Peptides against a protein of PDB entry 4KTY. Designs and how they scored, part 55

Target 1, 266 residues: chain A of PDB entry 4KTY
Amino acid sequence: YVLNDIGVIFYGEVNDIKTRSWSYGQFEDGILDTCLYVMDRAQMDLSGRGNPIKVSRVGSAMVNAKDDEGVLVGSWDNIYAYGVPPSAWTGSVDILLEYRSSENPVRYGQCWVFAGVFNTFLRCLGIPARIVTNYFSAHDNDANLQMDIFLEEDGNVNSKLTKDSVWNYHCWNEAWMTRPDLPVGFGGWQAVDSTPQENSDGMYRCGPASVQAIKHGHVCFQFDAPFVFAEVNSDLIYITAKKDGTHVVENVDATHIGKLIVTKQI

## One batch from the design tools (peptide; made by RFdiffusion4, then SolubleMPNN)

Design b2_p13_3_s4 (from b2_p13_3, 7 letters changed)
Fold by OpenDDE base, seed 3:
Structure b2_p13_3_s4 (fold): chain B 266 residues (1-266), chain A 13 residues (1-13)
Amino acid sequence: as target 1 above (266 residues)
Amino acid sequence: SPLSYKLPFPKPK
């Protein structure tokens, strides 16, 4: 999880799983320097740079450009006129070196690009890391651990009221570390995500969230466990918004989100 | 294509 500089990322559809190779290149010239530069840009104290909890959290913030002029600008509107289409990237090296050279965010990425670059960052700094793909990945927009689907009285989705959404797939990272800040048993793999999705205490970042804690329904532990839990285990709540402003729950679907979670075994 | 996208919610049962 540290020594491999080439990986495989799963994407596509749950019923048509696809893979792509990704060159992490954590050992290539300039990459370690760039990772240190990223932490410098984050103004991370030297004392914290040996703490994988702090490093992974900073990395989750800095691999995306939001808030802090971090590494990658995301684009999901199919318009990539001012940079490189997300699908054109084959690895992390070019992205990181461009960032280091230009000192400006690199355009453009989507989830697997963010995850790829973040994986390089983690591995470069000696943190065991892997990429995880979740099919039917929920994006809980209001932090209530459920997908709130608001329906008009005619049964159509009210797009104005419905803020939650579901990705066909989403990639994030898991980083291996001890969690002395958590109860015994919640170390090991920690979910971290650099794709900008939700604000976490002032910045677009996510994790580290204990995979073991989430697996056992413990969402009270730092960091961002509720959001990660929702990504893989949200119920769909269908709510009819009446003309008088009242809400009626019409249906609940507990099977739609997180249909498959895949990671490469290395 | 590796592009990700938002899925529409299924109609309730």
Scores: peptide ipSAE 0.661, ipTM 0.955, DockQ to the pose 0.911
Fold by OpenDDE base, seed 5:
Structure b2_p13_3_s4 (fold): chain B 266 residues (1-266), chain A 13 residues (1-13)
Amino acid sequence: as target 1 above (266 residues)
Amino acid sequence: SPLSYKLPFPKPK
């Protein structure tokens, strides 16, 4: 989880799983220096740089360009006119070295690119890390742990009211660390995500969220456990918006989200 | 293609 410099990222559809090779290159020239530079840009105190909790949280913020002119600019609208299409990247090295050289965010990435670069960052700094792919990955927009699907009286989705959404797949990272800030038993793998999805206490970042805590429904533990929980386990709540303004829950689907979660073991 | 995208919600049963 630290020494492998080439990996496999799962993507595609749950019924048509595909893999993409990704070169992490954490040992390549200039990469460690770039990771240190990233922490410098984040104005991270030296005292915190030895704490994987702080490092992974800062990394989740800095691998995306939002808020802090971090490494990667995301694009999901199929417009890549001012950079490199996300699919053109084959590894982290070119992205990180470009960032270090230009000192400007690199365009463009999507989830697997963010996860790939973040994986390099973590491994480069000695934090065991892996990429996780979740198929039918929920994006909870209002932190209520469910997908709120608002329907018109005719049964059509009210797109104005429906803010939550579902990715065909989403990639994030898991980082191995102790969690002395949490109760005993909630160390180990921690979910961290650098893809800019939701604001977490002032910045687009996510985690570290204890996988064990989430697995056992302890969403109250820092950081961002509710969001990660929702990604893999939220119910679809179908709500009919009546003409009089009242809302009625018409249906609940507990099987739609998180149909498959996969990761490379080695 | 590795591009990710948002899925439409299924119609409720």
Scores: peptide ipSAE 0.669, ipTM 0.955, DockQ to the pose 0.912
Fold by OpenDDE base, seed 2:
Structure b2_p13_3_s4 (fold): chain B 266 residues (1-266), chain A 13 residues (1-13)
Amino acid sequence: as target 1 above (266 residues)
Amino acid sequence: SPLSYKLPFPKPK
């Protein structure tokens, strides 16, 4: 989980799984220096740089450009006029070296690019890490652990009221660490995500969230366990807004989200 | 294409 500098990222559809090679290049010239530079840009205290909890949380913030002029600018509108299309990247090295050279955010990335660069960052700093792909990955917009789908009386989705959404697939990272800040048993793999999705205590970051905690429904544990839980396990709640202003739950689907979660074994 | 996108919600059945 640290030594392999080439990986495979799963993407596509749950019924048509695709793979993409990704060069992490954590041993290439200048990459470790760039990772240290990233932590410098984050103004991270030296005392925290040996703590994988703090490092992974800072990394989740800094790999995206939001808030802090971090590494990557995301783009999902199919307009990439001022940079490189997300699909053109083949690894982390060019991105990180460009960031170090220009000292400006690199354009553009999507989830697998963020995950690839973040994986390099974690591995460079000695944190065992892997990329995880979740098909039908929920994006909970209001932190209530469910997908709220508002329907018109004719059964069509009210797009104005419906703020939650689902990705065809989404990639994030899992990092291995102890969690002395949590009860015994919740160390090990921790979900961390550098793709900017939701604000977490003032910044676009996510994790580390204990995979064991999420697996057992302990969403009260730091950090961002509710959001990660929702990504893999939220129910679809179909709500009809009546003319009198009341809401009626028409249906619940507990099988739609998180149809498949895969990662490459190392 | 590796591009990710948002899926429409299925109509309830």
Scores: peptide ipSAE 0.663, ipTM 0.955, DockQ to the pose 0.917
Fold by OpenDDE base, seed 1:
Structure b2_p13_3_s4 (fold): chain B 266 residues (1-266), chain A 13 residues (1-13)
Amino acid sequence: as target 1 above (266 residues)
Amino acid sequence: SPLSYKLPFPKPK
């Protein structure tokens, strides 16, 4: 999980799983220097740079450009007029070296690009890491652990009221570390995500969230466990907004989100 | 295409 510099990222649809090769290149010239530069740009104290909890959290913030002029600018508008389309990237090296050279965010990325670059960052710094793909990945925008789908009285979705959404697929990372800040048993794989989705205590970042804790329904532990839990296990709650202003739960679907979670064993 | 996108919600069952 540290030594492999070439990987495969799963994407597409749950019924039509596809793979994309990705070169992490953590051993190539200039990459370690760039990873250190990223931490410098984050103004990370030297005392924290040996702590994988702090490093992975900083990495989740800095691999995206939001808030801190980090590495990658995300774009989902299918235009990409002022940079490189996300699909054009084949690995992390060109992105990281461009960032180091220009000292400006690189355009553009989507989830697998963020995950690829973040994977390089983690592995380069000696943190075992892998990419995880979740099909039907929920995006909970209000941290209530569910997908709130508001319906008109005619049964159509009210897009104005419905803020939660579902990705066809989403990629994030898992990083291996001990968690002395958590109860015993919640070390090991930690979910971390550099794709800018939600604000976490002041900036767009996510994790580390204990995978074991989440699997056992413990979402009270730092960091961002509720969000990660919702990505993989939120129920769809269909709510009819009545004309009188009342909300009635019409249906619950516990099978829609997180249909498949895939990671490559390296 | 590797591009990700938001899915519409299905009608309630």
Scores: peptide ipSAE 0.675, ipTM 0.956, DockQ to the pose 0.922

Design b2_p13_4_s1 (from b2_p13_4, 5 letters changed)
Fold by OpenDDE base, seed 4:
Structure b2_p13_4_s1 (fold): chain B 266 residues (1-266), chain A 13 residues (1-13)
Amino acid sequence: as target 1 above (266 residues)
Amino acid sequence: SMPKLTYLTEDEP
């Protein structure tokens, strides 16, 4: 994983899986130096830079521009007038070199761009990493491990009340490391996500969350296990908002979220 | 609810 500088990112729909090439370029001139610069901008203590748990968590925060003037500004409004459209990027190199040169966040990214840049960052620092795509990925923003979908009495979605969202797909990273801070057996692949979705103890970051813990429902393990669990396991709760202000649960769908999780083997 | 069985490729790097 750490030696492969070209990847494939899965995207699209679960019934129409698409792929795009992504150049990680972790061996290109200036890229390692830029990754070190990212950790410098994060004011990361030297003692922590050898710890993949700390490095991956810092990388999760710093690959997005929120909170800390990190690498990428996210945009999902289809208006990219002040930068590069997310779809125009083909690899991490141009993004990282622009960040290093300008010392300002680069515009713009979406999930696969964040995941691509984060994958480069991890691999540059000797952390085995891969991109993971989850189809029908939940974004739980109220930390209740379910997706609350509010419906009008006519059955249409109330977009004002519905804060939770489902991505047709979402990309994040898995990083390989030991977890001496967790019980035995919860090392290995750790989910980390640099797409700014939710605040985690004061910053837009996610992980490392043990993939083994998530698979077995151990949401009490640090970091951000409830959020990652929700991304792949949330039940959809359809709630009708009545005119009298009451809420009625109309349906529960336990099968919609996390239809397929795909990653490329080395 | 019970956690969904997620098929993840768990190959070691």
Scores: peptide ipSAE 0.027, ipTM 0.698, DockQ to the pose 0.040
Fold by OpenDDE base, seed 1:
Structure b2_p13_4_s1 (fold): chain B 266 residues (1-266), chain A 13 residues (1-13)
Amino acid sequence: as target 1 above (266 residues)
Amino acid sequence: SMPKLTYLTEDEP
């Protein structure tokens, strides 16, 4: 994984899977320097820079511009004024070199752009990494491990009360590392995400969350396992909010979220 | 029938 500088990112819909090429360019001139610069901007201690757990967590924070003037500004407004539309990017190199040169966040990214740049960062620093795409990806905003869908008495969705959301697809990264901070067996692939979705202990970051832990329902393990678990395995809870203020669970759908998780195999 | 969900959408790459 570390040696591959060209990748494929899956997107689209579960019934119409699409692919795009992405140039990671981790061996291109200036890219390693930029990755080191990112860690410098994060004020990361030298002692931590050899620890893939710390590096991947810092990377998840710094690839997005929130909190710390990191690499990419996210935008989903379909205007993209004062920057480059997310769809115009074809690889990580131009983004990282622009960041290094300007020392300002680069506009704009969406999930696959964040994942692409983050993949470059990880691979450049010798961490095996891949991009994964989850179709019908849940965004649990209150960390209750479920998607609460509030309904009016007529059965329509109450958009004011419903805060949880579902992406048609979402891309994040998996990084390979040992997890001496976890029980034996929870090393290997770790989910990490640089797309700014939720705050994690004071900043927009996500992971590393043990994929094995999540698969076995161990959401208590650091970092952000509940959020990642919810992305792939949330139940949809349909709740009727009655006029008297009472809530009644009308239905539960345990099959909608995480219909397909795809990654490139080498 | 189940209510229709509104999905967040990424732009087409």
Scores: peptide ipSAE 0.218, ipTM 0.809, DockQ to the pose 0.897; fails the geometry check
Fold by OpenDDE base, seed 3:
Formats: sequence, C-alpha cells, structure tokens
Structure b2_p13_4_s1 (fold): chain B 266 residues (1-266), chain A 13 residues (1-13)
Amino acid sequence: as target 1 above (266 residues)
Amino acid sequence: SMPKLTYLTEDEP
C-alpha cells in the first residue's frame, strides 16, 4: 500500500463494475517535492508533518482547489472546456507536476481523479493508502444522517427542495494509521476524502474517520464520521412536500445506499 | 431514487 505505484480504481455501476488503471507515480521525479510543496501551500508546520492524522486531513483539503488553491478543480458539467477532461487523466504524475509548475489548480477532476492524486500524496509521504469505491454513495448535504428526497405531489422529485444526492459511485481513500486520539481499537484504516463534497470545520475536507468507528456506528469520533457514515449507510427518505407546506413521508429505503464497497488488494 | 450519475467524458478501455 506504499510501494505500489500502479493501481486499479473501481467505478461504474453496482451492476456493471468497471476498472481503470491509475499510475500513482509516487517515486517519479518531482512528485515528493510536489507533495512537500502542497504541505507548504497549506502552511503546515514541520511538527505536524510527522503526524499521519494531520497529514491526511491536510491532504484531503489540499488535493481539492477549494478554499486554498489546492491541486485539482472539480467539474461535473460534462463540458471541461478550459482544461483536461477528468477521464483523460491516467495517473497522478502529470497533475501534480502541472500543479507544481504552474502553482495554480489543475483542471479538471472528479472523484476517481481526486482519489488517485490523494493516494499518491499519501503513499509518497509513507502513509499506507488505498482507494475505495462506494456504489450508491450518499451525499448528505444537511448533516442529518439521512437522504431526504423531496417529491412533488405528482411523484416527481422536487429538485429545488432536494439538496441531498446519491452518486452512482464515489471514490475516496483509506489511510492506515494509529489513532491515539481515539479509544483503543479505532486505529487502522481511516477514511479520508479529497473530493469537495461538504465543508468540515471551515474547509472542504473529510477525515480521517475511523473505519472501525463507522462500522460500529460511532459517529461521534473525529473526523467527519457522521458524513462518512451517511455516505455508506443513509436511509433514503422520500418526502412529499404538500402545497400547504406540510411534509409527508411516503417511503423509506434502507437498502439503497452503500450497496457495495470495493477496494483493490495490495 | 434517481442517482446522481458520475459521467466519464470518454469511455474507459
């Protein structure tokens, strides 16, 4: 999980799982320098750079361009006219080197690109890391641990009221570390995500969230455990918004979210 | 539920 410089990312649909190769290139010339530069841009002090908890959290913030002119600009508009389409990237090296050279965010990324670059960052800094794909991944916008889907009286989705969304798939990272800041047993794999989804205490970042904590419903443990828990375990709540302003729960689907979580074995 | 689809600009090999 540190020495492998080529990986496989799972994507597509739960019923049509696809894979793509990704070159992490953590040993390529200039990549370590770029990772250090990323931490410099984050104004991360030297004392924190030895702490994988801090490093992974900073990385989750800095791999996306939001807030801090980080590495990648996300785009989902299917146009990508002012940069490279997300699907055109085959690895992290070109992205990181462009960032280092231009000192400007690189266009464009989507979840697997963010995860790929973040995986390089983690591995380059000696943190064991892997990419995880979650099929039917919830994006809880309201931080209520459920997916609220608002329906019109005719049964159509009210897109204005519905803020939450479900990705057909989403990629993030897991990083291996001890968690001395948590109770015993919650070290190991930690979910971290650089795709800009939600603000976490002032910036677009996510994690490290203990995978063990998530599995056992310990959403109170730092960092961002509620969000990660929601990504994999949210119930879909279908709510009809009546003209009188009342809400009626029409249906609850507890099976839709997190149907499959996949990662490549080392 | 209609999932938010992640679109690839190009088909993967």
Scores: peptide ipSAE 0.019, ipTM 0.527, DockQ to the pose 0.175
Fold by OpenDDE base, seed 5:
Structure b2_p13_4_s1 (fold): chain B 266 residues (1-266), chain A 13 residues (1-13)
Amino acid sequence: as target 1 above (266 residues)
Amino acid sequence: SMPKLTYLTEDEP
């Protein structure tokens, strides 16, 4: 999880799982320097750079360009005219070296690109890390641990009222560390995510969230446990918006989100 | 007979 410089990222659909190779290149020339530069751009104190909790949290913020002119600009609108399409990237090295050279965010990334670059960052700094793919991954933007799907009376989704969304798949990272800031037993794998999804205390970042805490429903444990919990375990709440302005819960689906979570073995 | 869901589909390589 530290020494492997080539990986496999799972993507596609839950019933049609696909894989792509990704070169992490954490040992390539200039990559360590770039990771240090990323922490410099984050104005991270030297004392914090040895703490994987702080490093992974800063990394989750800095691998995306939001807030801090970090590494990657996300794009999901199929408009990539001013950069490289996310699918064209084959590894982290070119992205990180471009960032270091230009000192400007690199265009463009999507979840697996963010996860790939973030995985390089973590591994380069000696933090064991892996990429995780969650199929039917929820994006809860209301912090209510559920997906509210609003329907018109005809059964169509009301896109104006429905703010929450579901990714067909989403990739993030798990980083291995102790969590002395949490109760005993909640160290180990920590979910961290550099894809800019939600604001976490002022910045687009996510984690580290204890995987053990998430598995046991301890959403009160820092950082961003409610969001990560929702990604993998949200109920879908179907709400009919009546013409008279009333809302009626029509159905609850507790089986749709987080149908499969996959990571590379070794 | 579940309602249709709107998914965010990412660009596939």
Scores: peptide ipSAE 0.017, ipTM 0.502, DockQ to the pose 0.802

Design b2_p13_4_s2 (from b2_p13_4, 6 letters changed)
Fold by OpenDDE base, seed 4:
Structure b2_p13_4_s2 (fold): chain B 266 residues (1-266), chain A 13 residues (1-13)
Amino acid sequence: as target 1 above (266 residues)
Amino acid sequence: SMPKLKLGTEDEP
């Protein structure tokens, strides 16, 4: 989890699981210096740089370009004319070196690119880290722990009535650390995500959220535990929007989200 | 039959 410079990222569909290689390159020339530069750009206090809780939270903010001119600009519109298509990246090194050289956000990333770069950042700083792929990953945009799916009276999905969405897959990171700020037993793997999905206390960042807390439904623990819980265990709420403006719950599916969570064990 | 979900794609086609 620290020494491996090449990884595999899982993607695709739950019934058609795919893999791509990713070069982390945490030992390549200039990469450590770039990770330090990222923390300098974040104006991170030197006293905090030894704390994996603070480092992983800052990293989750700074690997995306939002709020702070961080490393990567996300794009999901299939229009990549002003940069590199997300699929063209094969590793973190070129992205991090471009960021350091240009001092401007690099275009473009999607979840696996964010997760790949963030994995390099964490490993480079001596934090054990891995990439996790969740199939049928929920994005709860209204913080209600539900995935609201609005239907027209004909049963077709109305994508305009909610910002909630389900990704076919989503990639984030787990970082290994102690959590002295949490009750005993909630250390170990912490979910952290640099894909700019939701605002967390003023910045697009996510985590660290205790994986043990999430597995046991403890969503009250910092940071962003409700959001990470929703990604893996939201109920799908099918709501028919009637012509009179009333909403009717037609179905609830508690089994669709988080059908498969995949990560490497070694 | 369940309606077709709005699935986001975080992959190039």
Scores: peptide ipSAE 0.018, ipTM 0.602, DockQ to the pose 0.698
Fold by OpenDDE base, seed 3:
Structure b2_p13_4_s2 (fold): chain B 266 residues (1-266), chain A 13 residues (1-13)
Amino acid sequence: as target 1 above (266 residues)
Amino acid sequence: SMPKLKLGTEDEP
């Protein structure tokens, strides 16, 4: 994991799985310095820099530009006139070196770019890491572990009422570490996500969430286990918003979210 | 009745 400087990221649709090559470049000149600089910008205590739990959590915040002038500005509106289109990036090196040189957030990223840069950050700091792609990935906005899909009486989605959303695919990272802060057996792979989706205790960050805890339905463990659980296992709740202001649950789909989770064997 | 999916990638022109 740590020694591989080139990877493959899975993307596309569940029925049309695509792969993209990504150069992590964790051994390239200036990359370690940039990763240290990222932790300096986060004002991370030196004593915390040897703790993969703290490092991965800080990394999840700092790889996105929100809150803290971190590495990457996300954009999903197809307007990339003030930077580089997300699809034009082929690796982490140019992004990290630009960030270090300019001392300003780099434009632009989407989930695989965030995951690619975050994977470099983790590997550069000696944390075994991999990218995970989830097809039909839920984004729970109200922390209820459900995807509440509001429909008009005509069956169209009420976009004003519907806050929750589903990605066709989403990429995040898993980082390998011990979790002495959790019960025995919940170490190993931890989900961490630098794509700015939800606020976690004051910042756009996610994880580390124990993959084993999530697999066993334990969402009470730090950090952000409910959100990561929802990404892979939310029920879709179809609610008709009637003209009289009443809501009626019409359907529940427990099979749509998290249909396929893919990671490269490293 | 399908949820509105967000595109995880930019629409290539």
Scores: peptide ipSAE 0.021, ipTM 0.615, DockQ to the pose 0.404
Fold by OpenDDE base, seed 2:
Structure b2_p13_4_s2 (fold): chain B 266 residues (1-266), chain A 13 residues (1-13)
Amino acid sequence: as target 1 above (266 residues)
Amino acid sequence: SMPKLKLGTEDEP
């Protein structure tokens, strides 16, 4: 994991899985210096820089530009006139070097770009890391562990009432570490995500969430376990909003979210 | 009815 400077990121649809190459470049000139600079911009205490729990949580916040003028500006509006389209990036090196040189957030990223840059950051700092792609990835906005889909009487989605959403695919990272802050057995792979989705204790960040805890339904464990659990295991609740203001649950789909989770093991 | 899918990529056709 730490030694591979080129990776593969899975994307596309569950029925049409695609792969793209990504150059992590964790050994390229200036990349380690840039990762240290990112931690300096975060005002991270030197004592915390040796703790993979703190480092991964800070990295999750700082790889996105929200809150803290971090590395990447996300854009999902197909308007990239003031930067580089997310699809044009082929690796982390140019992004990190631009950030270090300009000292301003780099435009633009989407989930695989965030995951690619975050993977470089983790590997540079000696944290074993990999990218994970989840197909039909839920984005729960109210932390109820459900995807509440409001329907009109005609069966169309009421976009005004429906705040929750599903990504056709989403990429995040898993980082390997011990979790002395959790019960025995919940170390190992931890989910961390730098794509700015939800606010976690005042910042757009996610994790580290124990993959073992999530697999066993232990959503009470820090950090952000409910959100990551929802990404992979939310039920879709189809609710018809009637004209009288009543809500009727028409259908529940427990099989739609998290249909396939893919990671490269090499 | 499918939920509102966000495209994980907007740039790729």
Scores: peptide ipSAE 0.023, ipTM 0.633, DockQ to the pose 0.446
Fold by OpenDDE base, seed 1:
Structure b2_p13_4_s2 (fold): chain B 266 residues (1-266), chain A 13 residues (1-13)
Amino acid sequence: as target 1 above (266 residues)
Amino acid sequence: SMPKLKLGTEDEP
């Protein structure tokens, strides 16, 4: 995980799985300096820079440009007129070197670009890391661990009643570390996400969330475990909004979200 | 009815 400078990112749809190569380049000239610069921009104390919990949490914030003028500006508008389209990137090196040189956020990223750059950041700092792709990935916006789907009385979806949404796929990272701040057994892989989805304690960041804790239904542990749990295991709740303002649950689908989670094992 | 899907990439139909 730390030594591989080239990887594969899974994307596409659950029924049409695609792969793209990504150059991490964590050993290329200027990349370590850029990772240190990212931590400097985050005003991270030197004492924290040896702690993978703090480093991964700071990285999840700083790889996106929100809040802190971090590395990447996210865009999903299909225009990308003031930068590079997300699909044009083939690796992390050009992005990180541009950030270091310009001292301004780089445009543009989507989930796999965020995950690619974040993977470089983690590996460069000696944290074993991998990219994870989740197909039918939920984005729970109201922190209820459900994906609310509102229906009109005619059965049509009313997308105005909720901000909840499902990605056809989403990419994030897992970082390997001990978690002395958690109960025994919840070390190992930790989910961390730099794609700016939700606010976590005042910043667009996510994790580290214990993968083992989440797998066992333990969402009470720091950081952002409910959100990560929802990404992979939200129930789809189909709710009919009646004209009288009442809501009726019509159906529950516990099988749609997180149908396939793919990561490189080596 | 299908949930509102976000496209994860610019190339997704």
Scores: peptide ipSAE 0.022, ipTM 0.611, DockQ to the pose 0.363

